Peptides against a protein of PDB entry 5LHZ. Designs and how they scored, part 80

Target 1, 78 residues: chain A of PDB entry 5LHZ
Amino acid sequence: QLLKSVFVKNVGWATQLTSGAVWVQFNDGSQLVVQAGVSSISYTSPNGQTTRYGENEKLPDYIKQKLQCLSSILLMFS

## One batch from the design tools (peptide; made by RFdiffusion4, then SolubleMPNN)

Design b2_p23_6_s2 (from b2_p23_6, 12 letters changed)
Fold by OpenDDE base, seed 5:
Structure b2_p23_6_s2 (fold): chain B 78 residues (1-78), chain A 23 residues (1-23)
Amino acid sequence: as target 1 above (78 residues)
Amino acid sequence: SMEEQRKKQLELVLKKVQSFLKS
C-alpha cells in the first residue's frame, strides 16, 4: 500500500509505501525502490529489466545520478 | 504519531541512499 505520492517537476513521481520503502518512477520510464533494513536497492530500466545492487557494489553513473536526485527529493520532503 | 513515523522512515531511506552514493 502507498502512504503518500508527490509529483516532482522534471523528475517524475515519488511514493512512500506503508512498508517504509520509497518508490520513484522517473520520466524516462525507469524506477528505483529503496527501503531501510534491506541491503540492496532495486532499479528497473525503461525496458522493464530489474537489477538489484548491493551496498558495496560499484554503481553505474546513471544509477548514481538517479540516487543523487532521490537524495534531493528526500531532503525536501523530510 | 503516524506522521512522525513516516518522517523517521524517510530519514532512514535518506541515510541508505547517501551510503550507496559514497560507495
Scores: peptide ipSAE 0.712, ipTM 0.924, DockQ to the pose 0.796
Fold by OpenDDE base, seed 2:
Structure b2_p23_6_s2 (fold): chain B 78 residues (1-78), chain A 23 residues (1-23)
Amino acid sequence: as target 1 above (78 residues)
Amino acid sequence: SMEEQRKKQLELVLKKVQSFLKS
């Protein structure tokens, strides 16, 4: 279930779920899901392929960019 | 409250994201 959704210009939609996860739907069609208590993050590419990354795993630069964007978005929910 | 809990979860997510960015 959805708790709160915000529209972010030039980025997409960000939604906080009742599970505690934050779900970002980017304009490029990709998706990112981050949840506390889960050891990995989930990224879904525009073609629908999902990859999970561990906390100590080296991330692709494009994933880091999206995470940096998410950091900024999180302040919009407060 | 539920709102406070919601915000606490966001803070935890933020910390997690920051941790990933430092990897």
Scores: peptide ipSAE 0.712, ipTM 0.924, DockQ to the pose 0.838
Fold by OpenDDE base, seed 1:
Structure b2_p23_6_s2 (fold): chain B 78 residues (1-78), chain A 23 residues (1-23)
Amino acid sequence: as target 1 above (78 residues)
Amino acid sequence: SMEEQRKKQLELVLKKVQSFLKS
């Protein structure tokens, strides 16, 4: 369930779940889920395909861009 | 408090995100 949701202009919605995970729903239809204590992150593309990435895995540039965006959001709302 | 715990979790997520960005 949801703890808190924030609307981020020109980005989308960022939600903290009771599990501790942060779930971002981007305006382009993609989604990102990150949670402490879990060794991977989850990305869902606009077509609904979900991929998990490990912490030592080289990330695609578009994933890095979305993580950078999330970093900025977290710095603001943490 | 619950609020402190919430913020702590956000900090941990931030740390993880920053770690991934270094990969």
Scores: peptide ipSAE 0.713, ipTM 0.924, DockQ to the pose 0.871
Fold by OpenDDE base, seed 3:
Structure b2_p23_6_s2 (fold): chain B 78 residues (1-78), chain A 23 residues (1-23)
Amino acid sequence: as target 1 above (78 residues)
Amino acid sequence: SMEEQRKKQLELVLKKVQSFLKS
């Protein structure tokens, strides 16, 4: 179930789920899911391949960029 | 309340994101 969704210009959609997760659907077709209490984050590439990253892993730069974007988006959910 | 819980979850997600960005 969805709690709140926001449209982010030039980025895509961000949705907070009843599970506590935040789900971002980027315009490039990729997706990012982050949830408290889960030790990893989930990234899905435009071709549908999903990769999970642990909290102590070195992240690819493009993942860091999307996480930075998410950080900014979270300010819109107040 | 549900609204309080929603906001608390957002705060926790933000903290997680920030943690990942610092690693």
Scores: peptide ipSAE 0.712, ipTM 0.924, DockQ to the pose 0.764

Design b2_p23_6_s3 (from b2_p23_6, 13 letters changed)
Fold by OpenDDE base, seed 2:
Structure b2_p23_6_s3 (fold): chain B 78 residues (1-78), chain A 23 residues (1-23)
Amino acid sequence: as target 1 above (78 residues)
Amino acid sequence: SASQQQQEQLQKVLEKVQRFLQS
């Protein structure tokens, strides 16, 4: 379930779940889910395809860009 | 408290994201 949601202008919505995961819904229709304690992150493309990425694998640049955005967003929850 | 636990989880998420960005 949802715990706290933050609207981020020109980005989308970021939500903290009761599980501890952070769920970002980007304006382009993509989504990112990150939770501590698991070895991967989850990215869903605008077409609905979900891909999980490991911590040590090479990430696409567009994924890194979204992660960088998430990093800055997380400061708004503190 | 629940609030403290949620903040701790948030910090762990941040640290995880930072690790991924260094890959």
Scores: peptide ipSAE 0.700, ipTM 0.915, DockQ to the pose 0.809
Fold by OpenDDE base, seed 1:
Structure b2_p23_6_s3 (fold): chain B 78 residues (1-78), chain A 23 residues (1-23)
Amino acid sequence: as target 1 above (78 residues)
Amino acid sequence: SASQQQQEQLQKVLEKVQRFLQS
């Protein structure tokens, strides 16, 4: 299921799955899953609660911050 | 190739993330 896992200092782990999804496990215990072709993104809080967000809805600032972090990570993969 | 396909998927994920950041 895992293609590649990369440790990112002061952030956590970023993993590309065979499904094409990117899975980020942040140091604060939260997680983010993003996959092309799916209309939503998945965020799991440190307490294990999962929320899905659509592309056209306003995101909480902490979600935007983590997406920005993911964007930076993805640039390192390229 | 498989490597090219994986990179293409990463690019698509990046583009999706950037779209979400515009919300």
Scores: peptide ipSAE 0.699, ipTM 0.915, DockQ to the pose 0.917
Fold by OpenDDE base, seed 5:
Structure b2_p23_6_s3 (fold): chain B 78 residues (1-78), chain A 23 residues (1-23)
Amino acid sequence: as target 1 above (78 residues)
Amino acid sequence: SASQQQQEQLQKVLEKVQRFLQS
């Protein structure tokens, strides 16, 4: 299931899965899962509530901030 | 190769994230 996991200081852990998805576990207890070929992204809040967001959906600012963080992490992977 | 395919998936994830950020 897991291909590669990296620790990101002041952020958390980022893991590439065999499915091609990227899974981020943030220090605040929240999580993001993003996979190409799927129309939505998955966010899990610290209390365990999971929400899926579509590409054309307006995102909460805190989600955008975490996606921006993920973008930076992915750029470092390349 | 497997590594090439994995890197390609990362690139596609990046592109997807960027699309979400621009919505």
Scores: peptide ipSAE 0.700, ipTM 0.916, DockQ to the pose 0.817
Fold by OpenDDE base, seed 3:
Structure b2_p23_6_s3 (fold): chain B 78 residues (1-78), chain A 23 residues (1-23)
Amino acid sequence: as target 1 above (78 residues)
Amino acid sequence: SASQQQQEQLQKVLEKVQRFLQS
């Protein structure tokens, strides 16, 4: 279930779920799901392929950029 | 309260994201 959705100009939509996860739908068609208590994050590419990354993995630069964006977006939920 | 719990979850998500950014 959805709790709160925020529209972010030039980025997309960010939604908090009842599970505690945050789900970001980017304008490029990609998606990011992050939830506390889970050791990985989930990234879905525009073609629908999903990849999970662990905390100690070297992340692709485009993933880091999206995570940085998410960090900024989280301020909009408080 | 439910709102307090959800805010706490958001904070934990933020902290997790920040850890990933420092990997």
Scores: peptide ipSAE 0.700, ipTM 0.915, DockQ to the pose 0.778

Design b2_p23_6_s4 (from b2_p23_6, 13 letters changed)
Fold by OpenDDE base, seed 2:
Structure b2_p23_6_s4 (fold): chain B 78 residues (1-78), chain A 23 residues (1-23)
Amino acid sequence: as target 1 above (78 residues)
Amino acid sequence: SMEEQRQQQLQLVLQKVQKFLQS
């Protein structure tokens, strides 16, 4: 279930789910899902391929960039 | 309340994101 959605200029849409997860739909067609209590994050590329990354893994730079965007977006939900 | 729960989850997500960014 969707709890709250916000439009983010030059980024896309960010939604908090009733599960507690935050789901970002980027303008480039990619998606990111982050939820507390889960040891990994989920990234879906524009072609629909989903990859999960663990906390201690070295992340690709483009993933880090999207996470940086997310950190800023989270303040918009308060 | 549900709103308080929502905000708590957001804080936990933020903490998680920060951990990933520091890896």
Scores: peptide ipSAE 0.719, ipTM 0.927, DockQ to the pose 0.838
Fold by OpenDDE base, seed 4:
Structure b2_p23_6_s4 (fold): chain B 78 residues (1-78), chain A 23 residues (1-23)
Amino acid sequence: as target 1 above (78 residues)
Amino acid sequence: SMEEQRQQQLQLVLQKVQKFLQS
């Protein structure tokens, strides 16, 4: 269930869920879901393929870029 | 409160993101 959504210019939409997860829908069609208490993050590519990454895994640069973007977005929710 | 809980979850998410960025 959705709790709060914000539009982020040149990025897309970011939504906080009642579960505590943050769900980002990027303009490129990709998605990112991050939730505390879960050992992994979820990335969905524009083609709909979903991949989960663990905390100790080496992330692709494009994933890190989106996480960095998310970090900035979280400031907007504060 | 619910608002406090929301903010706390955001902080936890931020911390998690930061950890992943260090991987």
Scores: peptide ipSAE 0.719, ipTM 0.927, DockQ to the pose 0.886
Fold by OpenDDE base, seed 1:
Structure b2_p23_6_s4 (fold): chain B 78 residues (1-78), chain A 23 residues (1-23)
Amino acid sequence: as target 1 above (78 residues)
Amino acid sequence: SMEEQRQQQLQLVLQKVQKFLQS
């Protein structure tokens, strides 16, 4: 269930779910899901492949870039 | 309240993202 969705110019859509998770649907077709209390984050590539990353892993640069974007987006939900 | 809870969750998500970015 969705709590709030915001359109982010040049990025895509970001949605806060009732679960507490934040779900970003990027313009390039990729997706990112982050939720507190879960030890990993979920990234889905444009081809539909999903990968989970732990907080102590060395992240690919493209993942870090999207997380940086998410960090900025979170302020839009205040 | 539900709104306070929502805000708290956002802060926790932000904290998590920041941790990931520092790894």
Scores: peptide ipSAE 0.720, ipTM 0.927, DockQ to the pose 0.857
Fold by OpenDDE base, seed 3:
Structure b2_p23_6_s4 (fold): chain B 78 residues (1-78), chain A 23 residues (1-23)
Amino acid sequence: as target 1 above (78 residues)
Amino acid sequence: SMEEQRQQQLQLVLQKVQKFLQS
């Protein structure tokens, strides 16, 4: 269930779910899901392939860029 | 309250994201 959604120009949509997770739908077709209490984050590529990354795992640069974007977006939910 | 819970979850998500960015 959706709790709150924010539109971010030139980025996409970010939605907070009732579970506490934040779901980002980027304009490039990729998606990111982050939830506290879970040891990994979920990234879905534009073709629909999902990959989970652990906290201490070496991340691809494009994933870090999207996480940095998410960090900024979270301020818009406060 | 529901709003307090929402904000607390956002803070926890932010902390998690920041940890991932420092990996």
Scores: peptide ipSAE 0.719, ipTM 0.927, DockQ to the pose 0.815

Design b2_p23_7_s1 (from b2_p23_7, 9 letters changed)
Fold by OpenDDE base, seed 1:
Structure b2_p23_7_s1 (fold): chain B 78 residues (1-78), chain A 23 residues (1-23)
Amino acid sequence: as target 1 above (78 residues)
Amino acid sequence: SSSQLQAVLEKVQGFLESSASLE
């Protein structure tokens, strides 16, 4: 369930869940879910395909870009 | 909470750092 949602211009929506996870819905239709205590992050492509990435694997550039975006958003939440 | 957001931030930064080290 939702705790807090913010609209980020030209990015999409970022939501903090009661679980502690952060859920980002990007304007391109993709999604990211990141949660502390879980060793992986979840990415859902615009077509609905979900992929999990572990902490010690090389990430696709587009994933790194979205994580960098999320980092900026989280700094704004502080 | 702020602590939860900080934990998520640290995870994100950890992923980026780890990925960069694997380049």
Scores: peptide ipSAE 0.683, ipTM 0.906, DockQ to the pose 0.901
Fold by OpenDDE base, seed 2:
Structure b2_p23_7_s1 (fold): chain B 78 residues (1-78), chain A 23 residues (1-23)
Amino acid sequence: as target 1 above (78 residues)
Amino acid sequence: SSSQLQAVLEKVQGFLESSASLE
């Protein structure tokens, strides 16, 4: 279930789910799902391939960029 | 809720920090 969706110019859509997770749909077709209390984050590439990344692992640069973007987006929700 | 969003933010920042420490 969706709680709130916000359009972020030049980025895409960010949605807060009733579960507490945040789901970002980037303009490039990729997706990111992050939820507190879960030890991993979920990234889906534009082709639909999903990869989970755990804590304390080295992240690909493009993932770090998405996370940094998400960090900025989250400041818009509050 | 705002608390949930804050928790997500902290998680994201934690991932970035952890990844940076491995580089």
Scores: peptide ipSAE 0.683, ipTM 0.907, DockQ to the pose 0.846
Fold by OpenDDE base, seed 3:
Formats: structure tokens, C-alpha cells, sequence
Structure b2_p23_7_s1 (fold): chain B 78 residues (1-78), chain A 23 residues (1-23)
């Protein structure tokens, strides 16, 4: 279930779920899901392929950029 | 809740910090 959705200019939509997860739908068609208490983050590419990244692995630059964007969004939510 | 959002924020920041330290 959805708690709150916000539109972010030039980024996309960010949604807080009742599960505690945050789901971002980027304008490029990719998606990112982050949830506290889960040791990985979920990235879905525009072609629909999903990849999970763990806490101790090196991240691709485009993932880091999206996480940085998400960080900024979360600061706006608060 | 705001507490849940804060927890997610800290997780995201942790990922970024960890990734930066590996480079």
C-alpha cells in the first residue's frame, strides 16, 4: 500500500510504502527500491531487468547517481 | 512514518559511503 507519493521535477516519482520501503520511478524508465532492514537495494533497468546490490559491493556510477538523487528526495520528504 | 523515512535515508547514505570507500 502507498502512504505518500511526490513528484520530483526532472527526476520522476517517489513513493513511500506502508512496508517502510521507498520506491522511485525515474523518468528514464528505471526504478529503485530501498527498505530499511533489508541488506540490499533493488534496481530495475528500463528493460525490466532487476538487480540487487549488497551493502559491501562496489556500485556502478549510474546507481550511485540515482542513490544520491534519492538521498536528496528523502531530505525533501522530511 | 518520518522514522521510516529517516531509516531509509541512513541506509542510502550508508551505501554511498561504503561505495566511496571502495574506490
Amino acid sequence: as target 1 above (78 residues)
Amino acid sequence: SSSQLQAVLEKVQGFLESSASLE
Scores: peptide ipSAE 0.683, ipTM 0.907, DockQ to the pose 0.817
Fold by OpenDDE base, seed 4:
Formats: structure tokens, C-alpha cells, sequence
Structure b2_p23_7_s1 (fold): chain B 78 residues (1-78), chain A 23 residues (1-23)
């Protein structure tokens, strides 16, 4: 279930779910899901391919960029 | 909740810092 959705200029949509997860839908068609208590994050590419990344794993630069963006968004929510 | 958002933020920061330490 959706708790709150926010439009972020030049980024896309960020949604907090009742589960506690945060779901970002980027303008490029990719998606990112992060939830506390889960050891991995989920990234879905524009073509629909989903990849999970664990903690202490080296991340592709484009993933790091999106996570950094998410960090900024979360600070906006607070 | 705000506490949940804070927890997600900390997770994101953890991922970024862990990835950086592997470089």
C-alpha cells in the first residue's frame, strides 16, 4: 500500500510504502526499492531487468548515483 | 513513519560507504 508519493523535479517519483520501503521511479524508467531490515536493495532497469545488491558489495556507478539521489530525497522527506 | 525513513536513509548511506571502501 502507498503511504505517500512525492514528485521530485528532474528525478521522478518517490513513494513511501506502508511496509516501510521507499520506492523511487526515475524518469529514465528505472526503479529502486530500499527497505530497512532487508539486507539488499532492488534495482530495476528500464528494460525490466531486476538486480539485487547486498551490503558490502561494490556497486556500479549508476547505482551509486541513484542511491545518492535517494539519500537527498529522503532528507527532503524529513 | 519518520523513524522508518531514517532507517532507510541509514541503509542507503551504509551501502554507499561500503561500496566506497571496496574501491
Amino acid sequence: as target 1 above (78 residues)
Amino acid sequence: SSSQLQAVLEKVQGFLESSASLE
Scores: peptide ipSAE 0.684, ipTM 0.907, DockQ to the pose 0.835

Design b2_p23_7_s2 (from b2_p23_7, 11 letters changed)
Fold by OpenDDE base, seed 2:
Structure b2_p23_7_s2 (fold): chain B 78 residues (1-78), chain A 23 residues (1-23)
Amino acid sequence: as target 1 above (78 residues)
Amino acid sequence: SSETLQQVLQRVQSFLESSESLE
């Protein structure tokens, strides 16, 4: 279930789910899902491949860039 | 809620900080 969807210029859409997760659909076709209480994040590449990353795991730079972007979005939501 | 969003923010920040360490 969706609670709120926000369009972010030059980024994409960020949606808050009733589950507590935040789902970002980036303009490049990739997706990121982060949820409180869950120890991993989910990244889906533009080709549809999904990878889960755990905390303390070394992240690819492109994932870090997406997370930094999400951080900025979340600060805007709050 | 704002509380939930703050928790998600904290999770994101934790991932970013942890990734600065060795794998």
Scores: peptide ipSAE 0.657, ipTM 0.898, DockQ to the pose 0.789
Fold by OpenDDE base, seed 3:
Structure b2_p23_7_s2 (fold): chain B 78 residues (1-78), chain A 23 residues (1-23)
Amino acid sequence: as target 1 above (78 residues)
Amino acid sequence: SSETLQQVLQRVQSFLESSESLE
């Protein structure tokens, strides 16, 4: 379930879920889900394929860029 | 909650730092 959704100009939508997860829907059609207490993050490409990334693995540059963007969004929420 | 958001932020930052250390 959704707590709140925020429109982020030139990025997309960021939503906080009641589970504590944050769900970002980017303008390019991709998605990220990050949740505290979960050791992996979820990325969904525009074609609908979902990949989970764990800590201690090298991330693709485009994933790092989106995570950095998410970090900035979260800082704006505080 | 704010605390939960801070935990998510920490998770994101941990991923970024971990990935950077492997490059």
Scores: peptide ipSAE 0.659, ipTM 0.901, DockQ to the pose 0.895
Fold by OpenDDE base, seed 4:
Structure b2_p23_7_s2 (fold): chain B 78 residues (1-78), chain A 23 residues (1-23)
Amino acid sequence: as target 1 above (78 residues)
Amino acid sequence: SSETLQQVLQRVQSFLESSESLE
């Protein structure tokens, strides 16, 4: 369930879930889900393929860019 | 909650730092 959804210009939608997770739906059709109690993050590509990344593995640049964007969004939320 | 958002932020930052340390 949703707690709060925010439209971010040139990014997409960012939603805080009642689970504590943050779900970002990017304009390019990709999605990112991060939750503090989970050791991995979930990325869904525009074609619907989902990949989970652990916190100690090298990330693709496009994932890093989206995480950096999410960091900025979270700072706005708080 | 605000605390939860801060925890998520810390998680994101940890991912970024860990990835950068491997490069």
Scores: peptide ipSAE 0.659, ipTM 0.901, DockQ to the pose 0.903
Fold by OpenDDE base, seed 5:
Structure b2_p23_7_s2 (fold): chain B 78 residues (1-78), chain A 23 residues (1-23)
Amino acid sequence: as target 1 above (78 residues)
Amino acid sequence: SSETLQQVLQRVQSFLESSESLE
């Protein structure tokens, strides 16, 4: 379930889930899900392909950029 | 909760730092 969805200008929608996860739907159609206590993050490309990444692997630059964006959003929420 | 959001933030930052160390 959704706790709160926030529109972020020039980014998309950021949603906090009851599970504790944060779900970002970017304007380019991609999605990112991060949850505390889970060792991986989930990225979904615009075509719906989902990839999970662990902490000890090199991330594509575009994903790092989205994570940096998410970091900024989370700092605003706090 | 705000505490949960902080935990998510830490997760995100951990990923960023870990990935940077591999580059």
Scores: peptide ipSAE 0.659, ipTM 0.901, DockQ to the pose 0.899

Design b2_p23_7_s3 (from b2_p23_7, 12 letters changed)
Fold by OpenDDE base, seed 5:
Structure b2_p23_7_s3 (fold): chain B 78 residues (1-78), chain A 23 residues (1-23)
Amino acid sequence: as target 1 above (78 residues)
Amino acid sequence: SQATLQAVLDKVQGFLESSESLE
């Protein structure tokens, strides 16, 4: 279930789920899901392929960029 | 909740810091 969705200019949509997860749908068609209490993050590419990244794992640069973007969005929620 | 959002933020920042330390 959706708790709150916000439109982010030049980024896409960011949604907080009742589960506690934050789900970002980027304009390029990719998606990112981060949830407290879960040791991995989920990235879905525009073609629908999903990859989970664990803690202490080297991340692709484009993933780091999207996480940095998400960090900025989360700061706006508070 | 706001506490949950903070936890998500902490996780995101943790992932970024961990990845940077591996480079």
Scores: peptide ipSAE 0.682, ipTM 0.908, DockQ to the pose 0.850
Fold by OpenDDE base, seed 2:
Structure b2_p23_7_s3 (fold): chain B 78 residues (1-78), chain A 23 residues (1-23)
Amino acid sequence: as target 1 above (78 residues)
Amino acid sequence: SQATLQAVLDKVQGFLESSESLE
């Protein structure tokens, strides 16, 4: 269930879910889901493969880049 | 809510900070 969806130019779509999760659909076809009560984040590559990353884990650079982007996006929901 | 969004932001920043500490 969706609460709010925001189009972010040159990035994609960001959606806040009633679950508390934020779901980002990037223009490159990848997706990122982060939820407050969950200890891991979910990344889905453009080919549909999903990987979960735990806390205190070294992240691939492309994941870090998207998380940095998400940080900026979250300010749009405030 | 704003509280949940802040919690998500805190989580994201925590992931990034933790990852940087492992590099």
Scores: peptide ipSAE 0.682, ipTM 0.908, DockQ to the pose 0.830
Fold by OpenDDE base, seed 4:
Structure b2_p23_7_s3 (fold): chain B 78 residues (1-78), chain A 23 residues (1-23)
Amino acid sequence: as target 1 above (78 residues)
Amino acid sequence: SQATLQAVLDKVQGFLESSESLE
């Protein structure tokens, strides 16, 4: 379930879920889900492919960019 | 909650830092 959704200009939508996860829907059609207490993050590409990344693996640059974007969004929520 | 958001932020930053360490 959704707690709160915010529109982020030039990025997309960011939603906080009751589960504790944050769900970002990017304008390019990709999605990112990060949840506290879970050791991996979930990325869904525009074509619908979902990949899980662990906290100790090298990330593709485009994933890092989206995570950096998410961190900026989270800082705005604080 | 705010605490939950902070935990998510910490996780994101941890992912980024760990990835950078592997480069």
Scores: peptide ipSAE 0.682, ipTM 0.908, DockQ to the pose 0.910
Fold by OpenDDE base, seed 3:
Structure b2_p23_7_s3 (fold): chain B 78 residues (1-78), chain A 23 residues (1-23)
Amino acid sequence: as target 1 above (78 residues)
Amino acid sequence: SQATLQAVLDKVQGFLESSESLE
């Protein structure tokens, strides 16, 4: 279930789920899911390929950029 | 909840910090 969704100009949509996850749908067609209590994050590329990244793993630059964006988006929720 | 959002934020920041330390 959805708790709250926000539109972020030039970024996309971010949604808080009752599961404890935050789901971001970026304008480029990619998606990012970060779940409280889960030690990995999920990235889905525009072509639908999903990759999970664990803690203490070197991240691709484009993933880091999206995570940095997510950090700023999270400040928009209350 | 806001506590859950903070947990997500902490996780995101942890991933970024960890990745940066590996570079």
Scores: peptide ipSAE 0.681, ipTM 0.908, DockQ to the pose 0.788

Design b2_p23_7_s4 (from b2_p23_7, 8 letters changed)
Fold by OpenDDE base, seed 1:
Structure b2_p23_7_s4 (fold): chain B 78 residues (1-78), chain A 23 residues (1-23)
Amino acid sequence: as target 1 above (78 residues)
Amino acid sequence: SSSQLEAVLKKVQSFLENSAKLE
């Protein structure tokens, strides 16, 4: 279930779920899900392929960029 | 909640920092 959804210009939508997870739907059709208490993050490409990344692994640059974007969004909310 | 958002923020920052160490 959705708790709060925020439109972010030039990025997409950021939604906080009742589970505590944050779900970002980027304008390019990709998605990112991050939740506390889970050791991995979930990235879904525009074609629907989902990949999970662990906390101690090297990330693709495009994933880093989207995480940095999410970080900025979350800082704005605080 | 705000505490949940803070936890997510910390996780995101951790992922970025850890990945940077592997460059």
Scores: peptide ipSAE 0.716, ipTM 0.923, DockQ to the pose 0.915
Fold by OpenDDE base, seed 3:
Structure b2_p23_7_s4 (fold): chain B 78 residues (1-78), chain A 23 residues (1-23)
Amino acid sequence: as target 1 above (78 residues)
Amino acid sequence: SSSQLEAVLKKVQSFLENSAKLE
């Protein structure tokens, strides 16, 4: 279930789920899901392919950019 | 909750920091 959805200009939508996860739907069609207590993050590309990245893994630049964006969004929520 | 959001923020920051160490 959804707790709160926020429209972020030039980014997309960020949603907090009742599970505690944060779900970002980017304007480029990609998606990112991050949840506390889970050792990986989930990225879905615009073509619908989902990849999980571990906490000690080197990330592709485009993933780092989206995570940095998410960090900024979360700071706005506080 | 705000505490859950903070936990997610810390996780995101951790992922970025750990990845940076591997660059």
Scores: peptide ipSAE 0.716, ipTM 0.924, DockQ to the pose 0.903
Fold by OpenDDE base, seed 4:
Structure b2_p23_7_s4 (fold): chain B 78 residues (1-78), chain A 23 residues (1-23)
Amino acid sequence: as target 1 above (78 residues)
Amino acid sequence: SSSQLEAVLKKVQSFLENSAKLE
């Protein structure tokens, strides 16, 4: 279930779920899901392919960019 | 909750920092 959804200009939508996860739907059609207590993050590309990344692995640049964007969004919420 | 959001933020920051160490 959804707790709150926020429109972020030039980014997309950021939603907090009742589970505690944060779900970002980017304008390019990609998605990120991050949740505390889970050892990985989930990225879904525009073509619908989902990849999970662990906390101690090298990330693709576009993933790092989206995570940095998410970080900024979360700082806005706080 | 705000605590949950803070936890997510910390996780994101950890991912970024750890990835940077591997560059």
Scores: peptide ipSAE 0.716, ipTM 0.923, DockQ to the pose 0.902
Fold by OpenDDE base, seed 2:
Structure b2_p23_7_s4 (fold): chain B 78 residues (1-78), chain A 23 residues (1-23)
Amino acid sequence: as target 1 above (78 residues)
Amino acid sequence: SSSQLEAVLKKVQSFLENSAKLE
């Protein structure tokens, strides 16, 4: 269930769910889902392939870039 | 809530910092 959706210029949509998760739908068609209390984050590529990443693993550069973007978005949310 | 967003932010930052240590 959705709490709030925010359009982010040149990025896409960021949505906070009632679960506490944040769901980002990027303009390139990819998606990120991040939730506190869950040991992994979820990335979905434009083709629909989903990959989960753990907190202590090396991340692909494109994932790091999107996480950095999400960080900036979250700073604006609160 | 704001606290939930803060928690997500900290999680994201943790992922980035930890990943950087592995490079």
Scores: peptide ipSAE 0.715, ipTM 0.923, DockQ to the pose 0.908

